# Peptides against a protein of PDB entry 4Z5W, part 103

Target 1, 305 residues: chain A of PDB entry 4Z5W
Amino acid sequence: IPDVFLELNKLWYFSAQSNLFNGEMPRSLSNSRSISLLSLRNNTLSGQIYLNCSAMTNLTSLDLASNSFSGSIPSNLPNCLRLKTINFAKIKFIAQIPESFKNFQSLTSLSFSNSSIQNISSALEILQHCQNLKTLVLTLNFQKEELPSVPSLQFKNLKVLIIASCQLRGTVPQWLSNSPSLQLLDLSWNQLSGTIPPWLGSLNSLFYLDLSNNTFIGEIPHSLTSLQSLVSKENAVEEPSPDFPFFKKKNTNAGGLQYNQPSSFPPMIDLSYNSLNGSIWPEFGDLRQLHVLNLKNNNLSGNIP

## One batch from the design tools (peptide; made by RFdiffusion4, then SolubleMPNN)

Design b2_p18_1_s1 (from b2_p18_1, 7 letters changed)
Fold by OpenDDE base, seed 4:
Structure b2_p18_1_s1 (fold): chain B 305 residues (1-305), chain A 18 residues (1-18)
Amino acid sequence: as target 1 above (305 residues)
Amino acid sequence: SATEEALKNAKDKGITTE
């Protein structure tokens, strides 16, 4: 990428994703006063990520995902006072979340999906201080760590939590009950155990629940038949989507489906590939907004209602 | 295998990039 962004003093949006750019980010780009949205996703950029937050006063969204960046997570990002959205997916940091992120009050959406992030306990302890954090994606990190169940953890404004495919141990953490605005929870493809807690059915905005491919035991909580967002349409809180897309690969097509918005996820309960027992509750019929009920590969018995 | 397809599907959840 050429070092010409000083001359581009009116450049507000720079979208250069899915190209063949290599080398480092140009210094003029890291010092741009005009840029609000920067996307360099899906390139071959390298070096350390450095942004001059004192210069980049308009920066609101940063997407650097799927690049060959190295080094630490930039600890100065909280100084970018308007920065709301960060996508650092597939950047191999081999690092912990910086302690400075406790002060990241502008942060609304964060993804570190498949970024070799370590220490989930420290990460959650830090990120709980981000009072405006609504979307958190931590998939494919924290390999074989324990998901902290510390009741003091509090994500008051959290709407989307995805921590899939981490081989995490532990149980469904009770601190999630402190997130009453939670709309999407994905803890799939872990080694989570115990029972599915009945307080999940009290999350009135929860329209997407994926607990599949774990080691959950016991009955399906009857309270899941009372998920208000799946009973009625009236509680669909249209919230601002993160500026980064979600990708779901379909089994058959090499091209992942791009989901631009969390609202594009189908209303779903996926409890498949566990060790759940008991019956399917007839009251699942009350979930008129439910598009996908996946209970396959469990120990369920009785009649299908 | 069913396991490889499952693992492929697992890797495709909560991804925010190509």
Scores: peptide ipSAE 0.294, ipTM 0.764, DockQ to the pose 0.393
Fold by OpenDDE base, seed 3:
Structure b2_p18_1_s1 (fold): chain B 305 residues (1-305), chain A 18 residues (1-18)
Amino acid sequence: as target 1 above (305 residues)
Amino acid sequence: SATEEALKNAKDKGITTE
């Protein structure tokens, strides 16, 4: 990328996704006073991520995912006072989340999917201080760590939590009951154990639940049949989505489904590939908005209602 | 292997990039 962004003093949006750009980010781009949205996703950019937050006063969105960046997570990003969305997916950091992120009050959406992030306890302890955090994606990190269940953890404004494919140990954490606005929860492909907690059915905005591919035991909580967002259409909260898309690969075709918004996910309960027992509740018939109920590969018995 | 298919399917959830 050429070092010409100083001359582009009116540049508000720079979108250069899915190209063949290599080398480092140009210094003039890292000092741009005009830029609000920066996306360089899916390139071959390298070096350290450095942004001059004192110069970049208009920066609101940063997407650097799928690049060859190295080093630590930039600890100065909280100084970018308007920065709301960060996508650092598939950047190999091999690092912990910086302590400075406790002060990241502008942050609304964060993805570190497959970014070699370590220490989930420290990560959640830091990120709980981000009062405006609505979307958190931490998939493919924290390998074989324990998911903290500390009741003091609070994500009051959290709407989307995805921590899949980490081989995490522990139980469904009680601190999620303090997130009444939660719409999407994915804890799939872990080593989570215990029972599915009944308080999940009290999350009135929860329309997408994926607990598949864990070691859960016991019965399906009857309270899941009363998930208000799946009973009635009135709770389809059109709320501000992150600027980064979500990808769901279909098992068969190389083209993953792109979901531009969390609201575009089909209403779903996936409890497949566990050790759940007991019956399927007939009251799942009350979930008139439910598109996908996946209970396969469990120890369920009785009649299908 | 079941683990590779698991890892393939696992890589397909909570992805925010191509």
Scores: peptide ipSAE 0.279, ipTM 0.771, DockQ to the pose 0.402
Fold by OpenDDE base, seed 2:
Structure b2_p18_1_s1 (fold): chain B 305 residues (1-305), chain A 18 residues (1-18)
Amino acid sequence: as target 1 above (305 residues)
Amino acid sequence: SATEEALKNAKDKGITTE
């Protein structure tokens, strides 16, 4: 990418996704006063990520995902006072979340999916201080760590939490009950154990639940039949979606379904590939908005209602 | 293996990039 962004003093949006750009991010781009939206996703960019937050006063969205960046997570990003959305997916940091992210009050959406992030306890302890954090994607990190269940953890404004495919141990964490606005929860493909907690059914905005491919035991909580967002069409609060897409690959050879917004996910309960027992509650018939109920590969018995 | 297919399917959840 040429180092010409000083001349582009009115540049508000720069998207150069899915190209063959290599080398480092231009210094003039890292100092752009005008840029609000920056996407360099799916390139071969390298070097360290550096942003001059004192210069980049208009930066609101940063997508650097699927690049060959190296080094640490930029600890100065909280100084970008308007920065809301960060997509650092598939950047191999081999790092912890910087302690400075405790001060990241502008942050609304964060993805570190498949970014070799370590120490989930520290990550959650830091990120709980991001008062405006609504979307958190931490899939393919924290390999074989324990998911902290510390009740003091509070994500009050959290709407989307995805921590899939981490081989995480532990239980469904009680601190998620402090997230009453939670709409999407994916904890699939972990080693989570215990019972599915009944308080999940009290999350009235929860329309997408994926607990598949864990080691959950016991009965399906009857309270899941009372998930209000699945009973009635609540007006999906058109909250601003994160400025990054979600991909759900169905099959190994199929192009991933791109969901531009969390609201574009089909209303779903996936409890498949666990050790759940007991019956399917007839009251699942009350979930009139439910598109997908996946209970396969469990120890369920009785009649199908 | 079921685990590799599992890990492959697992890699397809909560992805925000190509």
Scores: peptide ipSAE 0.281, ipTM 0.779, DockQ to the pose 0.416
Fold by OpenDDE base, seed 1:
Structure b2_p18_1_s1 (fold): chain B 305 residues (1-305), chain A 18 residues (1-18)
Amino acid sequence: as target 1 above (305 residues)
Amino acid sequence: SATEEALKNAKDKGITTE
């Protein structure tokens, strides 16, 4: 990318996604006072991520996903006082979340999907201090770590939590009960064990639950049949979505489906590929907004209601 | 390799922002 952004003093939005850009980010871009939205997603950009937060006073959204950046996660990002959304997916950091992120009060949406992030305990301990954090995506990190169940963890404003494909051990963490605005939970493709906790059914905004491909045992909590967001349409609060898309593949050979907002996901309960037993509750019929109920590959018995 | 297939299969599992 040419170093010409000093001349572009009115540039508010720069999207150069899905190109063949290589080399480092130009210094003029890293010092742009005008840019609010920066997307360089899906390029071959390299070097260390550096942003001059003292200069980049208008920066609200940053998408650097799917680049060849190296080095540490920029610890100065909390100094970008308007920065709300960060997508660092598929950047191989091999790092922990910086301690400075405790001060990241502007942060609303963060993705480190497939970024070789380590130490989930430290990451969650840090990120709980981000009081405005609504969306957290940590898929394909923390390989074989234990999902912390520390009850003191609190994500008060969390709406979207995705920690899939980490091979995480542990149980569904009780601290998630402190996130009453949770709408989407994906903990699929882990090694989570124990029972599915009944308090999940108390998350009145939860319309998407993926616990598939774990080692859960016991019965399906009857409380899941009373999820208010799946009973009635009235509770679908359209909230500002992250400035980055979500992807879910249905099949290995299919292109990933892109979802521009969390609300574009079909209302779903996926408990497939566990060791759940007991019956399918007839009261799942009360979930009139539910599009997908996936209970396959369990030890369920009795009648299909 | 089995590792590449495992990595390829891992990319197809769960929601990402990739």
Scores: peptide ipSAE 0.506, ipTM 0.855, DockQ to the pose 0.404

Design b2_p18_1_s2 (from b2_p18_1, 8 letters changed)
Fold by OpenDDE base, seed 3:
Structure b2_p18_1_s2 (fold): chain B 305 residues (1-305), chain A 18 residues (1-18)
Amino acid sequence: as target 1 above (305 residues)
Amino acid sequence: SPTAEALAKAKDQGITTE
């Protein structure tokens, strides 16, 4: 990418996704006063990520996903006082979340999907201080760590939590009960154990639950038949979504499906590939908004209602 | 078939942003 952004003093939006750009990010771009949205996703950019937050006073969205950047996570990002959305997916950091992220009050949406992030306990302890954090994606990190169950963890404004494919041990964490606005939970493809907690059915905004491919035991909580978001069409006010898309690889298509907003996911309960027992509750028939109920590959018995 | 289910399992990794 040429180093010409100093002359582009009115540039508000720069998207150069899915090109063949290589080398380092231009210094003039890292110092742009005008830019609000920067996306360089799916290129071959390299070097260390550096942003001059004192110059980049209009920066609100950053997507650097699927690049060849190296080094540490930029600890100065909290100094970008308007920065709301960050996508660092598929950047091999091999690092922990910086302690400076405790001060990241502008942060609303963060993804480190497949970024070799380490120490989930430290990551969650830091990120709980981000009071405006609504979307957190940590898929394909923290390999074989334990999901912390510390009741003091609090994500009051969390709407989307995705921590899939981490081989995480532990149970469904009690601290999630402190997130009453949770709409989407994906903890699939872990080694989570114990029972599915009944308090999940009290999350009135929860329309998408994926606990598939774990080691859960016991009965399906009857409280899941009372999920308010799945009983009634509450007008889900389209809240500000992250500026980055979500992807779900379906088994049949070589390409993952793209979802531009969390609301684009079909209302779903996926408990497949566990060790759940007991009956399928007839009251799942009350979930009139439910599109997908996946209970396959469990130890369930009795009649199918 | 168990092979189709196994192949199905091998491609699913939950939701990502990549």
Scores: peptide ipSAE 0.487, ipTM 0.853, DockQ to the pose 0.486
Fold by OpenDDE base, seed 2:
Structure b2_p18_1_s2 (fold): chain B 305 residues (1-305), chain A 18 residues (1-18)
Amino acid sequence: as target 1 above (305 residues)
Amino acid sequence: SPTAEALAKAKDQGITTE
């Protein structure tokens, strides 16, 4: 990418995604006063990620996913006072989240999907201070770590939590009960154990629950049959979605489906590939908004209602 | 079955942004 952005003093949106750009991010771009939305996703960009936050006063969205960037996570990003959305998916950092992210009050959406992030305890302890954080994606990190269950963890405004494919140990963390606005939870493809907690059914906005491919035992909580978002059509005002898409691989060799916003996910309960026992509750029939109920590969018994 | 789990692992990894 040429270093010509100093001349582009009115540039608000720059998208160069899915090209063949290589080399470093231009210094003039990292000093742009005008840019609000920057997407360089799916290129071969390299070097250290650096943004001059004192210059980039209009920066609101950053997508650098699927590039060959190296080095540390930029610890100065909290100084980008308008920066809301960050997608750093598929950047091999091999790092912990910087302590400076405790001060990241502008942050609303963060993805480190498949970015070799380490220390989930530190990550969550840091990110809980991001009071405006609504979307957190941490899939394919923290390999074989323990999901912290410390009740003091608090994500009050969290709407989307995705921590899939980490081989995480532990239980469904009680601190998630402090997230009453949670709409989408994906903890699939871990080594989570214990019972599915009944308080999950009290999350009135929860329309998408994936606990599949874990080691959960016991009965399905009856409270899941009363998930309000799945009983009645919420006239949920579509809140501003993250500026980055979500992807879910289907069980086919086809490319993953793209979801441009969390609301594009079909209402779902997936508890498949666990060790759950007992009956399928007939009251699942009350979930009139539910599109997908996946209970396969469990130890369930009795009648199918 | 371990085979079903292995087949599932090859196909699904949860939601990503990549």
Scores: peptide ipSAE 0.483, ipTM 0.849, DockQ to the pose 0.612
Fold by OpenDDE base, seed 4:
Parts: sequence; C-alpha cells; structure tokens
Structure b2_p18_1_s2 (fold): chain B 305 residues (1-305), chain A 18 residues (1-18)
Amino acid sequence: as target 1 above (305 residues)
Amino acid sequence: SPTAEALAKAKDQGITTE
C-alpha cells in the first residue's frame, strides 16, 4: 500500500479487503485525520500494528483481521476516542488484552477471534470496564483455560457474546445473568460442564443460544421454553451492528456462511452434542419465532412432542 | 471411515469473525 494518505484529506472510508497487500501499514494511513472506517482485512500485511490516535481523530472502525501482523496488541487504542469497532481476528498476537482497555469507553464491538489471546480471566476483568461494549467475540482463544465464574464480572450492555472453540472448562458463568440485554450467546465447542442454568430463560432478548459440543448434564431447563424473544416478535431492538461480518461454518458446506449482522442469524437453540437427559418439553411449541431447535446427540428420552 | 457427519462436525467451530 503506497504511503500517500496524507494527500487524501477527504478520505472517509478506506476498504481494501481481500487483496494481496503485503508489507507494513503505511505511516500516512496510521496518521490519517480523515479516515473513519478502515478495513484491510484478508491481506498479508505485517509488522506491528501502530495507530497514531492523536492524529486519527475520526477513526470509528478498524478491521485488520486475517493479516500477518506481529507483536503486541496496541495498548494506545483507547486513546482513539471515537474508535467503536475493532476486528483483530486471525492475527497471531500470543498476548493478553492490554490493561489500558479498561479505559476504552468508545469501544462497542471487539473481536479477537482466533488471535492467540491468553488469560481469559484477565481479558474479562479488563473488558467489563468497557461500558459501551455490546459485541465481544473471543472464539478460538484461551485454549483449555477455565471460564471464570467470578460473580463480580459485569457486562451490563452486552448483546453478543461469542466464546466458542476455546476448550474452556467450567460452567455457564452466573455473571452472564447480569447481561439482561444479551441477544446472542455462543459458548459452543468448549468443555463446559454442569447443568444448563435456569436463569438463561430469563434473558428476554436472547434469540440465539449455542451451547452445543460441551459436557452439559441434567435436564433442559424448562425456562428455555419461555424465552420471550422466541415467543413474540415485539422487542427486537435492532441496535447498530458491528462493522465486521460474522461467519458460521455449516456441516455440509465447505464455505462458512457470512452474516453481516447478528440479526441475520436465525433464532436458534442449539444444545446438541451434550449429555443432557430427560424429556423434550412440549412447551417448546410456544417458541413461535424459533427457527432451529437442535437437541441431537444427547441422552434425551420419552416422547417427541 | 469417519462419517460425513463426523467430518462435518469436526469443521464446526462456532461463530467467528474470520
């Protein structure tokens, strides 16, 4: 990428996704006063990620995902006072979340999907201070760590939480009950154990629940049959979606499906590939908005309602 | 041979942004 962005004083949106760009991010780009949205996703960019936050006063969205960047997570990002959305997926950091992210008040959406992030306890302890954080994606990190259940953890404004494929141990954490606006929860492909907690059914905005491929035991909580977002259409507050796409691989298709917003996911309960027992509740028939109910590969018995 | 379903399962990894 040429180092000419100082001359582009009106450049608001720069999207150069899915190209063959290599080398470092141009210094003029890291100092751009005009850029609001920057996406360099899916290139071969390398070196350290550095942004001059004092210069980049209009930066609102940053997507650097799927690049060959190295080194630490830029600790100065909280100084980018308008920066809301960050996608650092598939960047091999081998790092912890910087302590400075406690002060990241502009942050609304963060992804570190498959970025070799370590220490989930520290990450959640830091990120809980981000008062505007609505979307958090931490899939493919924290390998074999324990999902902290510290009751003091609070994500009051959290709408989307995705921590899949971490081989995490522990239980469904009670601190998630402090996130009443939660719409999408994916904790699939972990080693989570215990029972599915009944308080999940009190999350009135929860339309997408994936607890598949864990080690959950006991009965399906009857409270899941009363998930208000799946009973009625009324309260789907469409919030501003994060500026980065979501991907879900389907079993049959080699290509993952792209979802441009969380609301594009079908309303779903996936409890498949656990050790759940008991019956399928007939009251699942009350979930008129439910598109996908996946209960396969459990120890369920009785009649199918 | 691992069933197509087992191979399919092995490719699933939850939601990502990559």
Scores: peptide ipSAE 0.487, ipTM 0.850, DockQ to the pose 0.466
Fold by OpenDDE base, seed 5:
Structure b2_p18_1_s2 (fold): chain B 305 residues (1-305), chain A 18 residues (1-18)
Amino acid sequence: as target 1 above (305 residues)
Amino acid sequence: SPTAEALAKAKDQGITTE
């Protein structure tokens, strides 16, 4: 990428994704006063990620996903006072989240999907201080760690939490009960155990629940039949979605389905591939907004209502 | 088929942003 961004004093959006750009990010780009949205995803950019936050006063969105960057997560990003959205998916950091992210008050959406992030306990302890954090994606990290259940963890404004495919141990963490605005929860493809907690049914905004491919036991909590978002069409206040898409791989196509907004996911309860027992509650019939109920590959018995 | 489900299971990884 040429070092000409100083001359582009009106450049608001720079989108150069899915090209063959290599080398380091140009210094003039890292010092751009005009850029609000920067997307360089799916290139071969390398070196250390560096942004001059004192210069980049208009930066609101950063997508550097699927690049060959190395080194540490840039600890100065919290100094980018307008930076809301960060996608660092598929960047091999082999690092912990920096302590400076405790001060990241502008942050609303963060993805480290498949970025070799380590120490989930430290990550969650840091990120709970991000009071405006609404979307957190940590899929394919923290391999075989324990999901912390510390009741003091608080994500008050969290709407989307995705921590899939980490082989995480532990239980469904009680601190999630402190997130009453949670809309989408994906904890699939872990080694989570115990029972599914009844308090999940108290999350009135929860329309998408994926607990599939874990080691959960016991009965399906009856409280899941009373999830208000699945009973009635609440006027979902269209909150600004993250500036990055979501992907879900299904069986057949090598390319995952793209979802531009969390609201584009079908209303779903997926409890498949666990060790759940008991009956299917007939009150699942009250969930008039539910599109997908997946209970396959469990130990359920009785009649299908 | 059980093989298709097994292959399906091998490719599913939850939601990502990549």
Scores: peptide ipSAE 0.492, ipTM 0.855, DockQ to the pose 0.480

Design b2_p18_1_s3 (from b2_p18_1, 7 letters changed)
Fold by OpenDDE base, seed 4:
Structure b2_p18_1_s3 (fold): chain B 305 residues (1-305), chain A 18 residues (1-18)
Amino acid sequence: as target 1 above (305 residues)
Amino acid sequence: SATDEALANAKDKGITTE
């Protein structure tokens, strides 16, 4: 990428995803006063991520995912006072979340999916201080760590939490009950155990629940049949989506489905590949908005209602 | 295998990039 961004004093959006750019980010780009949205996703960029937050006063969205960046997570990002969205997926940091992120008040959406992030306890302890944090994606990190269940953890404004494929141990954490605006929860492909807690059914905005591929036991909580977002349409608060897309693979041979918005996820309960027992509640028939109910590969018995 | 398809599907949950 050429070092010409100082001359581009009106450049508001720079979108250069899925190209063949290599080398470092040009210094003029890291000092751009005009850029609000910067996306360099899916390139071969390298070096250390550096942004001059004192210069980049208009920066609101940063997507650097799927690049060959090295070094630490930039600890100065909280100084980018308008920065709301960060996508650092598939950047191999081998790092912890910086302590400075406790002060990241502008942050609304964060993804570190598959970024070799370590210490989930520290990460959640830090990120709970981000009062405006609505979307948090931490999939493919924290390998074989324990998901902290510390009741003091509070994500008051959290709407989307995805921590899939981490081989995490522990239980469904009670601190999630403090997130009444939660719309999407994915804790799939972990080693989570215990029972599915009944308080999940009290999350009135929860329309997408994935607890599949864990070691959950016991009955399906009857309270899941009363999830208000799945009973009626009235409570679907369309919130501003993160500026980064979500990808879901279809079948093995199809390109990943790009979901531009969390609202593009189908209303779903996936409890498949657990050790759940008991019956399927007939009251699942009350979930008129439910598109996908996946209960396969459990120990369920009785009649199908 | 069913395991590979499951593992592929697992690897693609909550991904925000290609």
Scores: peptide ipSAE 0.271, ipTM 0.760, DockQ to the pose 0.387
Fold by OpenDDE base, seed 3:
Structure b2_p18_1_s3 (fold): chain B 305 residues (1-305), chain A 18 residues (1-18)
Amino acid sequence: as target 1 above (305 residues)
Amino acid sequence: SATDEALANAKDKGITTE
């Protein structure tokens, strides 16, 4: 990318996704006063990520995902006082979340999907201080760590939590009961154990629940048949989505489904590939908004209602 | 294997990039 962004003093939006750009980010780009949205996703950019937050006073969205950047997570990002959305997916940091992120009050959406992030306990302890955090994606990190269940953890404004494919141990954490605005929960493809807690059915905004491919035991909580967002349409508030898309690949040969917004996910309960027992509740028939009920590969018995 | 298909499907959840 050429070092010409100083001359582009009115440039508000720069999107250069899915190109063949290599080398480092140009210094003029890292010092741009005009840029609000920067996306360089899916390139071959390298070096250390550096942004001059004192110069980049208009920066609101940063997407650097799928690049060959190296080094630590930039600890100065909280100084970008308008920065709301960060996508660092597929950047191999091999790092912990910086302590400075406790002060990241502008942050609304964060993705580190497949970024070799370590220490989930420290990450959640830090990120709980981000009072405006609504979307958190931590898939393919924290390999074989324990998901902390500390009741003091609090994500009051959290709407989307995705921590899939981490081989995480532990149980469904009770601190999620402190997130009454939670709409989407994906903890699939872990080593989570215990029972599915009944308080999940009290999350009145929860329309997408994926607990598949874990080691959960016991009965399906009857309270899941009372999820208000799946009973009635009235609660489908289109809330501000992150500027980064979500991908769900169905099959190795099919192009991944791109979801531009969390609201574009089909209303779903996926409890497949566990050790759940007991019956399928007839009251699942009350979930008139439910598109997908996946209970396959469990120990369920009785009649199908 | 069923594990590889599982692992492929696992890698496809909560991804925010190509």
Scores: peptide ipSAE 0.262, ipTM 0.761, DockQ to the pose 0.403
Fold by OpenDDE base, seed 5:
Structure b2_p18_1_s3 (fold): chain B 305 residues (1-305), chain A 18 residues (1-18)
Amino acid sequence: as target 1 above (305 residues)
Amino acid sequence: SATDEALANAKDKGITTE
């Protein structure tokens, strides 16, 4: 990428994704005063990620996903006072989230999907201080770590939490009960155990629940039949979606279904591939907004209502 | 193994990039 961005003093949006750009990010780009939206996703860019946050005063969205960047996560990003959305998916950092992210008050959406992030306890302890954080994607990190259940963790404004495919141990963490605005929860493809907690049914905005491919035992909580978002069409206030898409793959070799907004996910309860027992509650019939109920590959018994 | 295929299938959930 040429070092000409100093001359482009009116450049608001720079989209150069899915090209063959290599080398480092140009210094003039890292110092751009005009850029609000920067996407360099799916290139071969390398070196250390550096942004001059004192210069980049208009930066609101950063997508650097699927690049060959190395080194540490930039600790100065919280100084980019308007930066809301960050997509660092598929960047192999082999790092922890920096402590400076405690001060990242502008942050609304963060993805580190498949970025070799380590220490989930530290990550969650840091990110809980991001008071405006609504979307958090941490899929394919923290391999075989324990999902912390520390009740003091608080994500008050969290709407989307995706921590799939980490082989995480532990239970469904009680600190999620402190997230009453949670709309989408995916903890699938882990090694989570214990029972599914009844307080999940108190998350009135929860329309998408994926707990599939874990080691959950016991009965399906009856409280899941009372999930208000699945009983009634509440006018979900369309909050601004993150500037990065979500992907759901059905099969390894299939292209992921792209979802541009969390609201575009089908209303779903997926509890498949666990060790759940007992009956299917007839009151699942009250979930008039539910599109997908997947209870496959459990130890359920009785009649199908 | 069915577990490796499951892990490979699992790898692509909640990914925010192609």
Scores: peptide ipSAE 0.036, ipTM 0.694, DockQ to the pose 0.464
Fold by OpenDDE base, seed 2:
Structure b2_p18_1_s3 (fold): chain B 305 residues (1-305), chain A 18 residues (1-18)
Amino acid sequence: as target 1 above (305 residues)
Amino acid sequence: SATDEALANAKDKGITTE
């Protein structure tokens, strides 16, 4: 990418995703006063990520995912006072989340999917201080760590939490009950154990639940039949979605389904590939908005209602 | 292995990039 962004003093939006760009980010780009949205996703960019937050006063969205960047997570990003959305998916950091992110009040959406992030306890302890954090994607990190269950953790404004495919140990964390606005929860493909907690059914905005491919035992909580978002069409005011897309690959070699917004996810309960027992509650019939109920590969018995 | 297919399918959850 040429180092010409100083001349582009009116450039508000720069999208160069899915190209063949290599080398480092140009210094003039890292100092742009005009840029609000920067997407360089799916290139071969390298070097260290550096942004001059004192210069980049208009930066609201940063997508650097699927690049060959190296080094540490930029600890100065909280100084980008308008920065809301960060996509660092598939950047191999081999790092912990910086302590400075405790001060990241502008942050609304964060993805580190498959970014070799370590120490989930520290990550969650830091990120709970991000009062405006609504979307958190941490899939394919924290390999074989324990998911902290400390009730003091608070993500009050959290709407989307995805921590799939980490081989995480532990239970469904009680601190999620402090997230009453949670709409999407994916904890699939972990080593989570215990029972599915009944308080999940009290999350009135929860329309997408994936707990599949874990080691959950016991009965399906009856309270899941009372998930209000799945009983009735909430006129959920579409809150501003993150500026990064979500991908759900199909099991087939076909390209993943792109979901541009969390609201575009099909209403779903997936509890498949666990050790759940008991019956399927007839009251699942009350979930008139439910598109997908996946209970396969459990120890369920009785009649199908 | 079932684990590798699992991991392959698992890699397809919560992805925000191509």
Scores: peptide ipSAE 0.264, ipTM 0.771, DockQ to the pose 0.425

